Peptides against a protein of PDB entry 3EFO. Designs and how they scored, part 107

Target 1, 262 residues: chain A of PDB entry 3EFO
Amino acid sequence: SQLADLYKSCETDALINFFAKSAFKAVLHQPLKVIREILVNQTAHMLACYRKNCASPSAASQLILPDSMKVLPVYMNCLLKNCVLLSRPEISTDERAYQRQLVMTMGVADSQLFFYPQLLPIHTLDVKSTMLPAAVRCSESRLSEEGIFLLANGLHMFLWLGVSSPPELIQGIFNVPSFAHINTDMTLLPEVGNPYSQQLRMIMGIIQQKRPYSMKLTIVKQREQPEMVFRQFLVEDKGLYGGSSYVDFLCCVHKEICQLLN

## One batch from the design tools (peptide; made by RFdiffusion4, then SolubleMPNN)

Design b2_p12_4_s3 (from b2_p12_4, 5 letters changed)
Fold by OpenDDE base, seed 4:
Formats: structure tokens, sequence, C-alpha cells
Structure b2_p12_4_s3 (fold): chain B 262 residues (1-262), chain A 12 residues (1-12)
């Protein structure tokens, strides 16, 4: 059907860009509560429409998302949890204004990365490959105490190290013997010169490519205070300043869809 | 950036 074709051709990244800019524009003249409600409603309506008109017959209680928009809820949740749409005193007006302006000027690719960062398991790097490791879901559940992860959202880059990160990798990246010896004050990785270090640097370079802003690197050790900042970018988890986990949000959307279909 | 400032505060 024509409608099915529309959903098939729909790009979630474009949608989230649109919703983000629309919402961020609306912030100037509408209450945040209203904006958030509209976003949720729009999401639910879109998905309900698909369920009703495009999906195969099934129980109304089943959550069915079009393939092209399977990740719409997660992106929407990320948008809803963005500081621009949060009314929290902990978030400065300057920060809201800054991020608002940034997003308002972002293209589709930039906003996609901004709202849902890339989280790469660096500890799995194959020094013989030029390919980037497959990104993992932005959740603490995907981290490992034995792992090293690189997170990038187009504005910031974090290198997260588990407390049990392999010493050989630590040595390879930082040229120090252990986790405890890593200096988290550095904003640049040392030029160790080994294949692993070179590969990591290359990956970081690739991530930085075609991004309008230079991403500052922050080294984060697990269980240290700065990890709190890093965790804010694990967007599928519950946010520090409110906002649901992706799972909770998905449940919410599902319920609303069901209501619309009744 | 604000984020940088926050990071600095947390490191102190």
Amino acid sequence: as target 1 above (262 residues)
Amino acid sequence: SVLDKLLELLKS
C-alpha cells in the first residue's frame, strides 16, 4: 500500500532530526511538558498507524514496529531525555541554550550521532583490520569491567576503561603497566607506536572525520567520579536528571499504541 | 564547555 511504502521509505534519522528541531524550536513558546507529551503522542500515533494499516494481523497487544523505524522509540527517548527538553535546575540555562543551538544547526547524520552515540568495544580491536568494531548498545549492560570502550557523540569522545581492563591493552594504549597508572587528565593518547595504539588512533581519526566539531577526548576510569558524566551518554539507561530507560519508554509507547488501537 | 567544567569538578 501507499502508506506501507511511506513507512518503508521513512528514515528514522531524518525523523529524529525533524522532531528534535521542531521540539527545540517549540521550547521557545511552549511548556516543556506539552512538548514532551506531543513527542510521545506523535511517536505513538505514527507507530499505531503502521500497526493498524501496514502490519500483518496480530494481537493488538503485540508491539510491531516497521523495520525502518524500529529504532524510532530509542531515538525519541534520547530526545526526550536531552537537557533542552528537561526542566531540571541542575542543568544550566547556558547548557540548554548551547545544545539547542547546536542541534538546530545539525544535519541528519550529526543529530543521529548526537542523540545516540557510538559506543565501540575497543578491547576487541583487530589490529590487522581497518574496519571499525561493531558498535554496541549505549547501556551500562553492554560494558564490561574487562573492557575498554570508546564513546563518541560528535561533540565529545570518551575512552572508558573497566577496572579489570587487560594490562596488555593498557600498556598498548597508555604505555603504563596497570589501570591504576593511567592518567585521566590527559586529553590525548600517547603515541606509543605499537599496532594497537596506532589502530586506536586511526579509529579515533575515522570517527572524527566529517564531523563539524573537534571532539575532545576524555579518559574515564570505571568507578571514578568522572564516570558519572560518561554514563549520561549511555542513553538507553535511566538518566541522572530523569527520563526513562529505553525499556521503560518502550513500554510506555506500547501502552499508548494499544490505547490508540482500541 | 559545561561538560568540561563538570569533569574538572569531578576530578577535584
Scores: peptide ipSAE 0.005, ipTM 0.366, DockQ to the pose 0.014
Fold by OpenDDE base, seed 3:
Parts: C-alpha cells; structure tokens; sequence
Structure b2_p12_4_s3 (fold): chain B 262 residues (1-262), chain A 12 residues (1-12)
C-alpha cells in the first residue's frame, strides 16, 4: 500500500532531525508542555497508523514497529529529554538557547549522534584489528566496572573508567600504574606510543572525523562526582531532570497506541 | 518529500 511504502521509505535519523527542529522552532511560540505533548502524540499516531494500516494481523497488545522506525521511540525520548524542551530551574536559559541553535543547524547525521551518542567499549579493543568496537546501548546497565568506555555525541567526548579497569590498559592509556593515579583534569591523552594507545587515539580520531565541532575530552572515573555529568549522556536511562527511561517511554507510547486503536 | 506526505496522511 501507499502507506506501507511511505513508512518503508522513512528513515529514523531524518525524522528525528525534523522533529527536533520543528520542536525547537515551536519553543518560540508554544509552551514546552504543549510541545512535549505534541511530540508524544505524533509518535503515537505515527506508529498507530502503521499498526493499523501496514502491520500484519497480530494481537492488539503487541507493539509492532516498521523496521525503518524501530528505533524512533528511543530517539524521540532523547529529544523529549533535551534541555531545550525541559522547564527546569537547573538549566540556564543560555544553555537552552545554545543547544537550540546548535540543533537548528545540524544535519541528519549530526543530530542523530547528538541525541543518541556512541558508546564504545574501549577495553575490548583488538590492536590487530582495523575495525572499531561495536557500540553498546547508552545505559548504565551496559557499563562494566572492569571496562573502559568512550562516549561521543559530536560535541563532547568522555572516556569513562570503571573502578576495576584493567591496570594494563590504564598503563597503556595513561602511563600510570593504577586507577587512582589517573588525573581526571587532563583533556588530552598522553602519547604513550604503545599499540593500544595508538589504537585508541586512532578511534578517537575517526570519531572526530566529519564532525563540525572539536570534541573536548573529559576523563571520568566511576563513582566520582564528575560521573554524574557523564551519566546524563546515557540517554536510555532515566534523566536527572525528570525525563523517562527508554523503557518507560516505550511503555507509555505503547499504551497510547493501544488507546488510539481501540 | 516522503516525510511531508507522511505528515499529510497523519493529519487526515
């Protein structure tokens, strides 16, 4: 059907870019609450329409998403949790204005990365491989105390160190003997020169490629105060400022879809 | 665009 073809032709990255820019434009004329409600409503209606007109017969209780939009809910939740759409006193007007302007000028690829960061398990690097490690879901549940993770969203880059990170990797990256010796005030990794260090630097370089902004590196130790900032980029988790987890959002959307179809 | 068409359909 025509509708099915349309859904198949839609790309989540393009949709999120559109919704983001539309919402951020609307901020100038509409209350934030209204904008958020519209976004949720649009998401639900879009998916309900697919369920009704495109999906194979199935139980009404099942959430069926088109393949091209299978990750739309997570991106929409990220958008809804963005500071531009949040009315919180902890978020300055300047910060909201800044991020609004940034997104308004972002291309599809940029906004995709911005709303859903890359989270790479650096501790799994194979120095003999030219392939980047596979990204993991942006959630605390995917981190490991024994792991080292690189997070990037096109604007910021974080190197997160688990409290039990392998000493050999710490030595390889920082040229220090232990986790405790890592200086989190540094914004540049030392040029240690070993294969692992070189590989990590290469990966960081690749991530930086084709990004319009130079990402500042922040070193984050697990269980230290600055980790709280890092955790805000774990976008599938519950937000500090009232945003829902992905799971909760998905459930919410599903319920709304069911209501629309009943 | 495809998106515009989709949005139009969703509004109907």
Amino acid sequence: as target 1 above (262 residues)
Amino acid sequence: SVLDKLLELLKS
Scores: peptide ipSAE 0.008, ipTM 0.493, DockQ to the pose 0.791
Fold by OpenDDE base, seed 1:
Structure b2_p12_4_s3 (fold): chain B 262 residues (1-262), chain A 12 residues (1-12)
Amino acid sequence: as target 1 above (262 residues)
Amino acid sequence: SVLDKLLELLKS
């Protein structure tokens, strides 16, 4: 069917770009509550339509998503959790205005990365490989105290270090003997010159080359206060300012879908 | 675009 073909061809990154710009435009004329409701309803409606007309027969209780939009809910949740759509006094007007303007001018690739960052387990790097490590889901559950992770959203870059990060890697990256000796005030990695350091720098370079803005590097130690800022970019987790986790949002969308199909 | 067509169909 024509509808099935459309779902097949639909790209989540394009959708989220569209919804983001539409919502951020609507902020000027509509209450935030209404905008959020519209986004949820639109998401549910799209997925309900797919289930009704395109999906194979299944139990009504089962959530079925097309492959092309499998991650639509997670992106939509990220959008809903963006400061522009949150009515919280802790968020300054300037910050909302700034992010609104940024997104309004972002291309599809930029907005995708902006709403859902790349989180790379760099402690698993193969120094002989030119391939980037496979990204993990942006959740605390994917972090390891023994691991080192690089997060990038097109505007910011974070290097997160677990409290039990391997001393060998610490030495390789920072040329210091231990986790405790890492200076988190640094915005640049030292040029240590070993293969691991070179590989990490290469990865960071690749990530940066694909983005229009220069990303500032922030080094974050686990269990230190600045980690709270980093954790806000773990977008699948519950947000600090009342945003839902991905799982909770998915449940919400599923309920809406069921209601539409009854 | 595919998106526009999809949205149009969803509105119908």
Scores: peptide ipSAE 0.007, ipTM 0.469, DockQ to the pose 0.816
Fold by OpenDDE base, seed 2:
Structure b2_p12_4_s3 (fold): chain B 262 residues (1-262), chain A 12 residues (1-12)
Amino acid sequence: as target 1 above (262 residues)
Amino acid sequence: SVLDKLLELLKS
């Protein structure tokens, strides 16, 4: 059907870019609560329409998403959790204004990465491979105390180290003997020169090359205070300032879809 | 379109 074809041709990254810019424009004239409600409602309506008209017969209780829009909810949740749309007094006006302006000028690829960062398991790097490691979902549940992860959203880059990260990798990356010796004040990795260090630097370079902004590197140790900032980029988790986890958001959207279909 | 509707709602 024409409608089915429309959903097949739908690009989630383009949609989220549009939603973001539209919402951020509306912030100047509409209450944040209203904007958030509109975004959620429109998401639910789009998905409900698909469920009703395009999806194969199934139980009403089952959430069915078109392939082209399967990731729409997660991106929408990320948008809703952005500081521009959060009604929290802890967020400064300057920060809101800054991020608003950034997103308003972002292309589709930039906004996609901005709202949903890449989280790469660096501890699994194959120094002989030219391929980037497969990204994992942006959730604490995907981290490991034994792991090292690189997170990038086009503006910031974080290197997160688990408390039990391999000493060999720590030595390879930082040229220090242990986790405790890592200096988190550094914004540049040392040029150690070993294959692992070179591979990591190559990966970081590849990520940076695709972005219009120079990403500042922040070294983050698990369980240290600066990790709180890093955790805010784990966008599928519940946010510090009241944002929903992806699971909770998905449940909310599902409930609304069901209501629309009944 | 849904997007047009959203745009309209956000502008109002």
Scores: peptide ipSAE 0.021, ipTM 0.517, DockQ to the pose 0.155; fails the geometry check

Design b2_p12_4_s4 (from b2_p12_4 with E4D M7L E8K)
Fold by OpenDDE base, seed 2:
Structure b2_p12_4_s4 (fold): chain B 262 residues (1-262), chain A 12 residues (1-12)
Amino acid sequence: as target 1 above (262 residues)
Amino acid sequence: SVLDQLLKLLEE
């Protein structure tokens, strides 16, 4: 019962912050492979303990997560896929050092957003609503060629435009007649002055609010080269440098849990 | 919070 209460009170965002800082500290003294293994094992052990001691009786084949930790695997996967923990020659030492230092100083809220970005369907904006659009899962599968999405992780902000994004929205946002006319070199949206533009700017402002860093805006056209950078922030997908998709990671964790429970 | 939103998404 006490253990069950502990899991109920568990704050996944705080855990991820802790794991991230612990891991990023460990990189100075331990091989990356070992650190990754430790993180996976810790995740599996925590969840296995819950399954064994707290969860309602169920088939061993089922992955049962406490409500408070349902998002732990996805965040953990994001952590594991961070450049600091990847042993790839394509990642510069400077980049690793930079991100390491950033995360080491991040609070819980900052790290939460950093590891799992907000992905907002901007094309669905209701100009009459004061509410932010509901975020979607950070996966390419949630994108639409007809859509416009805003992604933010506290450090970077991307405005992704599908190749078939509505011309009226393009006009509303950029004051240009078509997708082809959008200048992706701009880092600021023009002040077009229409309700849609104003609302988008408001949303961007809200996202920027309470963030310690000013997020640079990158405009990304679908199927252009810069989209590859954007896709790295679709954290539930398979990473460019060997990181697992969320689904694959979840399967991996599940396997580990099962092994622990057998 | 972002976490709450994510939780909601995972429940869907």
Scores: peptide ipSAE 0.020, ipTM 0.606, DockQ to the pose 0.035
Fold by OpenDDE base, seed 1:
Structure b2_p12_4_s4 (fold): chain B 262 residues (1-262), chain A 12 residues (1-12)
Amino acid sequence: as target 1 above (262 residues)
Amino acid sequence: SVLDQLLKLLEE
């Protein structure tokens, strides 16, 4: 059907870009509560329409998403959890204004990465491969105490190290004997010169080359205070300032869809 | 479209 074709052609990243810019424009003259409600309602309407007109008959209890929009709720939740749309006094006006302006000028690719960061398990790197490791979901549940992860959102880059990170990898990356010896104040990785270090640097370079802004590198040790900042970028988890987890948001959207279809 | 509707609502 024509409607089905429309949904198939719908790109989630483009939609999120439009939603974000529209919402951030509306912030100037609409209450945040209203904006959030509109975003949730429209998301539900879109998905309800798909289910009604495009999806095969299924149980009402099942959430059916078109393939092209499988991650729409994820991105929408990220948008809703952005500081620009949060009414929290802990967030400065300057920060809101800054991020608002940033997003207003972002292209589709930039906004996609901004709202949903790349989280790469670099402890699994194959030094003989030129391929980037497969990204994992941006959730604490995907981290490992034995792992090392690189997170990038186009503006910031974090290298997260588990408390039980392999000493061999630590030596390879930092040229220090143990986790305790890692200096988290450094913003540049040392040029150790081994294959693993070179591969990591290459990956970081690839990520940086595709972005318009130079990303500052922050080294983060698990269970240290600065990890709290890093965790804010795990966008599928519950937000620090009251934002829903992805799962909770899905439940919310599902309920709205059911209400629309019944 | 739903997107257009959203845009209109957000701009009101």
Scores: peptide ipSAE 0.014, ipTM 0.521, DockQ to the pose 0.160; fails the geometry check
Fold by OpenDDE base, seed 4:
Structure b2_p12_4_s4 (fold): chain B 262 residues (1-262), chain A 12 residues (1-12)
Amino acid sequence: as target 1 above (262 residues)
Amino acid sequence: SVLDQLLKLLEE
């Protein structure tokens, strides 16, 4: 059907880009509350329409998402939790304006990365492989105290180290004997020169490739103050300023879909 | 399309 074809051709990354720009434009002339409601409603309506017209008959209690938009809710939630759409005094007007302007000029690929960062378990790096490690979901549940993770959103790059990260990896990356010896004030990795270090640097380079902005590196130790900033980029978790977790948002959307279909 | 119609709501 025409609708089915539409949904098949609809790429989530393009949609989120459109929604983001539309919402960020609307911020100038509509209340944030209204914008957020519209976004949620649109999400629910789109998915409800798919279910009604494109999906196989199923119980209303079952959430059915088209393949092309399976991740739409997670991206939408990320958008909703963006500082531009949050009316929180903790977020400066300048920051909102800055991010708004950034997104307004972003292409599809850039906005996708911006709203949903890449989180890479670099402790699993194979120095003999040129492949990037598989990204994990942006949630604390995916972190490990024994792990080292690289997060990038096109603007910022974080190297997160678990409190129990392997000393050998720490030595490989920082040329220091232990977690405690890592200097988090540095914005560049030292030139250690070993294979692991070189591999990590290569990975970082690949991530930086074709990005319009040079990502500043922030080294973050678990349980230290800067980790709070890092956690803001774990977009599937509950937001710092009251934003919903992905799971909660998905439940909300599901309920709304059910209401629309009843 | 339905999708286009829905998306335009943000521009209103």
Scores: peptide ipSAE 0.018, ipTM 0.559, DockQ to the pose 0.261; fails the geometry check
Fold by OpenDDE base, seed 3:
Structure b2_p12_4_s4 (fold): chain B 262 residues (1-262), chain A 12 residues (1-12)
Amino acid sequence: as target 1 above (262 residues)
Amino acid sequence: SVLDQLLKLLEE
């Protein structure tokens, strides 16, 4: 059917860009609560329509998503959890205005990265390989106390260090003997000059490539206070200032879809 | 693309 073809041709990255800009524009004229409700309803309706008209008959208890929209819910949840759409006093007006303006000018590629960051396990680097490490899902569950992770969303870059990060890697990256010696006030990695350091710098360069903004590097130690900022970018988890985890959101959407179809 | 990567991740 034509409708099925439409869903097949749908690009989630373009949709999220559209939804984001539409929502952020609406902030000027509509209550945030209403905007959030609209976004959820739109998501549910789109998916319900697909379920009804395009998907093969299946149990109502199953959430059926078109392949092209498999990542729509996770992006939508990220959008809903963005500070621009949150009615939290902890978020300054300036921050909301800033992020709103940024997103309003973002292209599709920029917005997708902004809403769902890249999280790379740096501790798995093979100095003999030119391949970037495979990204992991943006959740605390994917972190390891023994690991070192690089997170980037096009605006910020974080180097997260587990409390049990390998001393040899710490030495290789920071030229210090242990985790405790790492200075988190640094915004630049030292030029240690070893292969691992060089490769990490290369990766960082690749990530920075083709991005309109220079990403400031923040070094984060696990279990230190600044880690809370980093955790906000683990977008699949529950947000500090509100918003559901991806799992909870997915359940919510599923429920809404079922209600629409009943 | 990031989207493609995410798709792969979600399929795991």
Scores: peptide ipSAE 0.020, ipTM 0.652, DockQ to the pose 0.035

Design b2_p12_5_s1 (from b2_p12_5 with L3Y T11D)
Fold by OpenDDE base, seed 1:
Structure b2_p12_5_s1 (fold): chain B 262 residues (1-262), chain A 12 residues (1-12)
Amino acid sequence: as target 1 above (262 residues)
Amino acid sequence: SPYDDLPTVYDL
């Protein structure tokens, strides 16, 4: 059907970019509550239309997504959790204005990375491979106390280290004997010169080369206070300032779809 | 891609 073809060809990343810019423009003349409701409604309407006209019959307890839009709820939740759309006094007006202006000028690729960061398991790095490690979902559930992860969103870069991260990797990256010796005040990795260090630097370089802004590096130790900042970029988890987890958002969208169709 | 394994069906 024509509708089925439309959903197959849907460019969800472009759609999210459009929704983001539309919402961030609307902030100037509409209440945040209304904007959030519109975004959820738009999401629900699109998915309800798919279920009604394109999807195979399924149980009412199931949320059905077209393959081309399986990331729509993910990104939509990230958009809704952005500081620009959150009505919290803890968020400064300046920060809200800054991020609003940033997104208003972002292309599709930039906005994609901005809303959903790239999280790379660096501890799995093969020094003989030229390929980047496969990114994992942005959730604490994907972290490991034994792991080292690089997170980038186009503006910030974090190197997160688990409390039990391998000493040999710590030595390879920082040229220090243990986790306790890592200085989290540094914004640059030392020039250690071993293959692992070089590979990590290459990865960081590749990530940076694709972005218009220079990303500041922040080194984060698990269970230290600054980790809270890092955790805010784990966008599938529940947000500090009232944003829903991805799972909670799915439930919300599903409920609204059911209301539209029943 | 972290999205490769995203399902199209959720049991909610």
Scores: peptide ipSAE 0.580, ipTM 0.939, DockQ to the pose 0.891
Fold by OpenDDE base, seed 5:
Structure b2_p12_5_s1 (fold): chain B 262 residues (1-262), chain A 12 residues (1-12)
Amino acid sequence: as target 1 above (262 residues)
Amino acid sequence: SPYDDLPTVYDL
């Protein structure tokens, strides 16, 4: 069917870009609550239509997604959790205005990265490989105290270090003997010159490539105060300012789909 | 990509 073909050909990243810009434009004219409701409603309607007309029969307790849209709820939740759409007093008008303007000028690729950061397990690097490590889901559950992770969203870059991150890697990256010796006030990695350091720099360079903005590097130690900022970029987790976890969002979408189909 | 293994079916 034409509808089935439509779902197969759907470019979710482009759709999210459209939704983001539409929503951010609407902020000028409509209450944030209404905008959020519209976004959820649109998501639910699209998925309800798929379930009704395209999906194979399934239990009512299941949320069914077309393969092309399996990332839709992920991105949509991220969009909904963006400061522009959050009506919280903790978020300044200036910050909202700033991010609104940024997104309004972003292409599809930029907005994709902006809403869902790339989180890379740096501690798993093969220094002999030219390949980037496989990105992991942006959730605290994917972090480990023994790990080192690089997060980038096109505007910010974070190097997160677990409290038990390997001393040899710390030495390789920072040329210091231990986690405690890392200076988090630095915005540049030292020129250590070993293969691991070089590989990390290469990765950072690749991430920076073709991005319109130079990403500021923030070094984050687990359990230190600045980690709170980093955690806000773990977009699948529950947000500090009222954003839902991805799981909770899925439940919300599923509930609305069921309501539409009943 | 972290999305590669995303399911198309969720039990909720």
Scores: peptide ipSAE 0.589, ipTM 0.940, DockQ to the pose 0.886
Fold by OpenDDE base, seed 4:
Structure b2_p12_5_s1 (fold): chain B 262 residues (1-262), chain A 12 residues (1-12)
Amino acid sequence: as target 1 above (262 residues)
Amino acid sequence: SPYDDLPTVYDL
């Protein structure tokens, strides 16, 4: 059907970009609450339409997504949790204005990365491979105390280290014997020169490649205070300032879809 | 991609 074809061809990343820019423009004229409601409503309407016209019959307890839009709720939740759309006093006006302006100028690829960061398990690096490690879902549940992760959203880059990160990796990256010896005040990795260090640097370079902004590196130790900032970029988790987890958002969307269809 | 395994059906 025509509708089925539409959903099949849907470029969700472009759609999110559109929604983001539309919402961020609307911030100047409408209350944040209204904007958020509109975004959720639009999401629900699109998915309700799919369920009604394209999806196979299913139980009311199920949320059904077209494959092309299976990431829509993910990104939509990220959008809703962005500081521009959050009405929290903890977020400065300047920060909101800054991010709003940034997103308004972002292309699809940039906005995609911005709203949903790349989270890479660096501890899994194969020094014999030039391939980037596969990104994992942006959730604390995907972190490991034994792991080292690189997070990038096009504006910021974080190197997160678990408290039980392997000393050999720490040595490889920082040329120090242990987690405790890592200096988190550094914004650049040391020139250690070993294969692992070189691979990590290469990966960082690739991530930085073709991004319009130079990402500042922040080294984050698990359980230290700066980790709180890092965790804000774990966008599938519950937001620090009241944003929903992805799962909670799915429930919200599902309920609204049901309301539309029943 | 981190989305490769995203389901199209959620039991909620």
Scores: peptide ipSAE 0.577, ipTM 0.939, DockQ to the pose 0.892
Fold by OpenDDE base, seed 3:
Structure b2_p12_5_s1 (fold): chain B 262 residues (1-262), chain A 12 residues (1-12)
Amino acid sequence: as target 1 above (262 residues)
Amino acid sequence: SPYDDLPTVYDL
């Protein structure tokens, strides 16, 4: 059908960019609650239409997504959890204004990275490989106390260290004996000069490439106060200042779809 | 891609 073809050809990344800009424009004229409701409704309506007209029959308990839009819910949840769309006093007006302006000028690729960061397991680096480590899902469940992770969203870059990070890697990156000796006030990695350090720096360079803004590096130790900021970028988890986990959002969307179809 | 394992069907 014509609709089926439409869903197959849908560029979800462009759609997300459109929704983001539309919502962020609407912030100037409409209550945040209304904007959030509209976004959820739009998501539900699109998916309800697919289920009704394109999808094979399935159980009512199932949420069915077209392959081209399987990332739509996760990004929509990220959008809804963005500080621009949250009405919390803990979020400064300046921060909201800043992020709003940034997104309003972002292209599709930039907005994708902004809403859903890259999270790379640095502790798994093969110093003999030229390939970047595969990114993992942005959730606490993918972190390891023994691991080291690099997170980047086009604006910020974090190097997260587990409390049980291997001393040899700590020494390789920071030239210090242990986790406890790492200075988290630094914004640049030292020039240690070993293959591991060089590989990490190369990866950071690649991530920075083609990004319009220079990402400042923040070193984060697990269980220290700055980790709270880092955790905000684990976008599939519950937000600190509001918003649902990805799983909870899926449930909400599914419920609304069912209401539309029944 | 970290999205490769995203399903098209969720049991909710």
Scores: peptide ipSAE 0.587, ipTM 0.938, DockQ to the pose 0.892

